# Peptides against a protein of PDB entry 5B16, part 13

Target 1, 136 residues: chain A of PDB entry 5B16
Amino acid sequence: TPSRINHNERLEFLGDAVVEFLTSVHLYYLFPSLEEGGLATYRTAIVQNQHLAMLAKKLELDRFMLYAHGPDLCRESDLRHAMANCFEALIGAVYLEGSLEEAKQLFGRLLFNDPDLREVWLNYPLHPLQLQEPNT
Target 2, 136 residues: chain A of PDB entry 5B16 as posed
Amino acid sequence: TPSRINHNERLEFLGDAVVEFLTSVHLYYLFPSLEEGGLATYRTAIVQNQHLAMLAKKLELDRFMLYAHGPDLCRESDLRHAMANCFQALIGAVYLEGSLEEAKQLFGRLLFNDPDLREVWLNYPLHPLQLQEPNT

## One batch from the design tools (peptide; made by RFdiffusion4, then SolubleMPNN)

Design b2_p30_8_s4 (from b2_p30_8, 14 letters changed)
Fold by OpenDDE base, seed 4:
Structure b2_p30_8_s4 (fold): chain B 136 residues (1-136), chain A 30 residues (1-30)
Amino acid sequence: as target 1 above (136 residues)
Amino acid sequence: SEEEERRRRELLERLRAYLDELVKEYLASL
């Protein structure tokens, strides 16, 4: 049985892939006319540590991290990095023990405070032109 | 309906604007 630390790192590894996959899928469907470079730029902005840390704060992972690892997280950058990793581990755990759908729902709920944007993101409906002229 | 499609387009534009802002914030952090 792996140590708790190793397990968390493994979950982070899995969660990183899940977050990136979900982000990619939603962007792909939502913006069928956007070139790969633009899609990649949006993905990077969404999944970069600073942003994931912001999402993690909505779950109060900052409080958890400071409680569990406070002495090692004296710098803001260290805390952000740790929060982002913890967020990925959480998503990984949700995927592992639940489903991709559950991970999608959790991630989507956190991405947007605006309920209208959240709804359009979570549903990622097919763009009317995607079938006619898909992003190639 | 046409109204639903218009609403959807508007939401996508708002979403795009939001994402553009995220990109700006990310770039500013580099």
Scores: peptide ipSAE 0.621, ipTM 0.925, DockQ to the pose 0.892
Fold by OpenDDE base, seed 1:
Structure b2_p30_8_s4 (fold): chain B 136 residues (1-136), chain A 30 residues (1-30)
Amino acid sequence: as target 1 above (136 residues)
Amino acid sequence: SEEEERRRRELLERLRAYLDELVKEYLASL
């Protein structure tokens, strides 16, 4: 049985992949005319640590981190990094114990405070030309 | 409908603008 630290790191690893995948898929379908460089730029902005830390704050993970590790997180940058990692671990756990769909819904709810933008993010129809491509 | 498509286009434009702001914030943090 792995230590709690190792388990958390493993969940973080899994969560990182899930966040990257979900972000990539949504961007790909939402912006069918955007070139790879633009897609990658948006993905980077979405998944970078400061942004994930902001999402983590919506779940009050900052309060948890300060409760558990307050003296060790005296620097704001350290707290943000820890929060981002914790957020990834949480997404990893949701995927592991639930499903990719559940992770998708949670991530989408946190990405946008605007309900209209949230809806368009989560409910993206395929472009007509994409519908004509061979199914996999 | 055309109205639904128009609304979707407008929302996508707003989404794009939001993402552009995230990019700016990210770049400013470097």
Scores: peptide ipSAE 0.620, ipTM 0.926, DockQ to the pose 0.934
Fold by OpenDDE base, seed 5:
Structure b2_p30_8_s4 (fold): chain B 136 residues (1-136), chain A 30 residues (1-30)
Amino acid sequence: as target 1 above (136 residues)
Amino acid sequence: SEEEERRRRELLERLRAYLDELVKEYLASL
């Protein structure tokens, strides 16, 4: 079996893909008339380290990281990067041990503090191969 | 209903505005 570090890195790898996928799918269905470049811009903003670190902060991962890795995280940028990676690993774990739906719910819950926006984000199909494609 | 559709459109506009701000913040961080 892989070491704990390797396991976390693998989970991060998986989580990165899950976050990317969920973001892509939701944007695709939310904005059917938005061109690819616009979709990609929104996706980049959503999944970039600064934003994922902010989402991680909502889970109090900042306090955890400072507690567990304080001396190694003396720079703000290092902390943000570590938090983003940790967030991805967490999403990867949720997907692996649970389901894509559970990952979707957690991610969506963290993306928006506004419950109305959260509901709009979450109430779109996540199965493009199973459902009819929305009109452009 | 018409009211529901209007509400949905309004929420989508708010969502897009939120995402636009997120993009601005990202760009400012570069």
Scores: peptide ipSAE 0.618, ipTM 0.924, DockQ to the pose 0.898
Fold by OpenDDE base, seed 3:
Formats: structure tokens, C-alpha cells, sequence
Structure b2_p30_8_s4 (fold): chain B 136 residues (1-136), chain A 30 residues (1-30)
């Protein structure tokens, strides 16, 4: 329904901001000597539709999208776009109904299959007042 | 410790390499 679409688009709007924010903060602290252009390049690569769609695939959103919207998603590019939007809406919902921390954890878990990289991403100190990991 | 710092640097280098590859994949898709 139009109401459902509107609600989902609002969640997507929120989720987009959350993903951008989390990505920016982590990159900023992880690479203190990297210039703005480099930070922006990494951010773009992380949050672009193709990558977010790949993350969404880890949640099997592709199967869901094809089941629910298959007739309208005949092109791969259309599916990727829809999956990315759905992923953003999901992150938005997690933030809205849960917390930024929960969104951070979910996003971080999906970003990396390598547990060492995941740990660095999730546990690297992001604020002077945060607890620091012994091996970070 | 020095060992911890070494490991940290190595992990950051691996992360950087991963992100560089991600950028390459993105650019190739354009």
C-alpha cells in the first residue's frame, strides 16, 4: 500500500543516514592520517548500492525480494537497488526500535567475513571515554 | 605492548587492503 511504501521510504531515509554516520566515524578513527579524499572514497565504496546489496544478500534479502517483488525486479540492477534500499530500511528500523549500538553491531558483523577485521572495525576506540580493548 | 601494536598495525594494513579492493570493485562497476 502507499502507506507501507511511505513508511519504508522513511526508514530508508533514516537508515541511509545511520549507515553514512557509522561508516564515517569508524573510518575517521581507524585511519587518523588518511586525508579527506581517501576517507570519502572508502565511505563511497562501503555505502554504494552494489556493496549494500551484497550485505543484504547475507541476510537472504535477495530471496525475499524476489518472492515479494519478483515481477518488478527483472533486471539485476533493479534488484540491487531494491536490496540496498531494503537494507537501509532495516538498519533504520534497528536504530529506531533499538539503538545506534545495535545498528553498529549488525552493520559491522555484515561488513566483514574476516573475524579479525570485524573485531578491529567494531572494537577500535571511537571516543576517548569509551572502554578500550586490550588488544586494540 | 610492542607486540600488541605490531598486531594492530598489521590488522589495519589488512583492513586497508580490503577497502582498497572494495574501491577497485566499485570503480570497475561504473
Amino acid sequence: as target 1 above (136 residues)
Amino acid sequence: SEEEERRRRELLERLRAYLDELVKEYLASL
Scores: peptide ipSAE 0.620, ipTM 0.922, DockQ to the pose 0.882

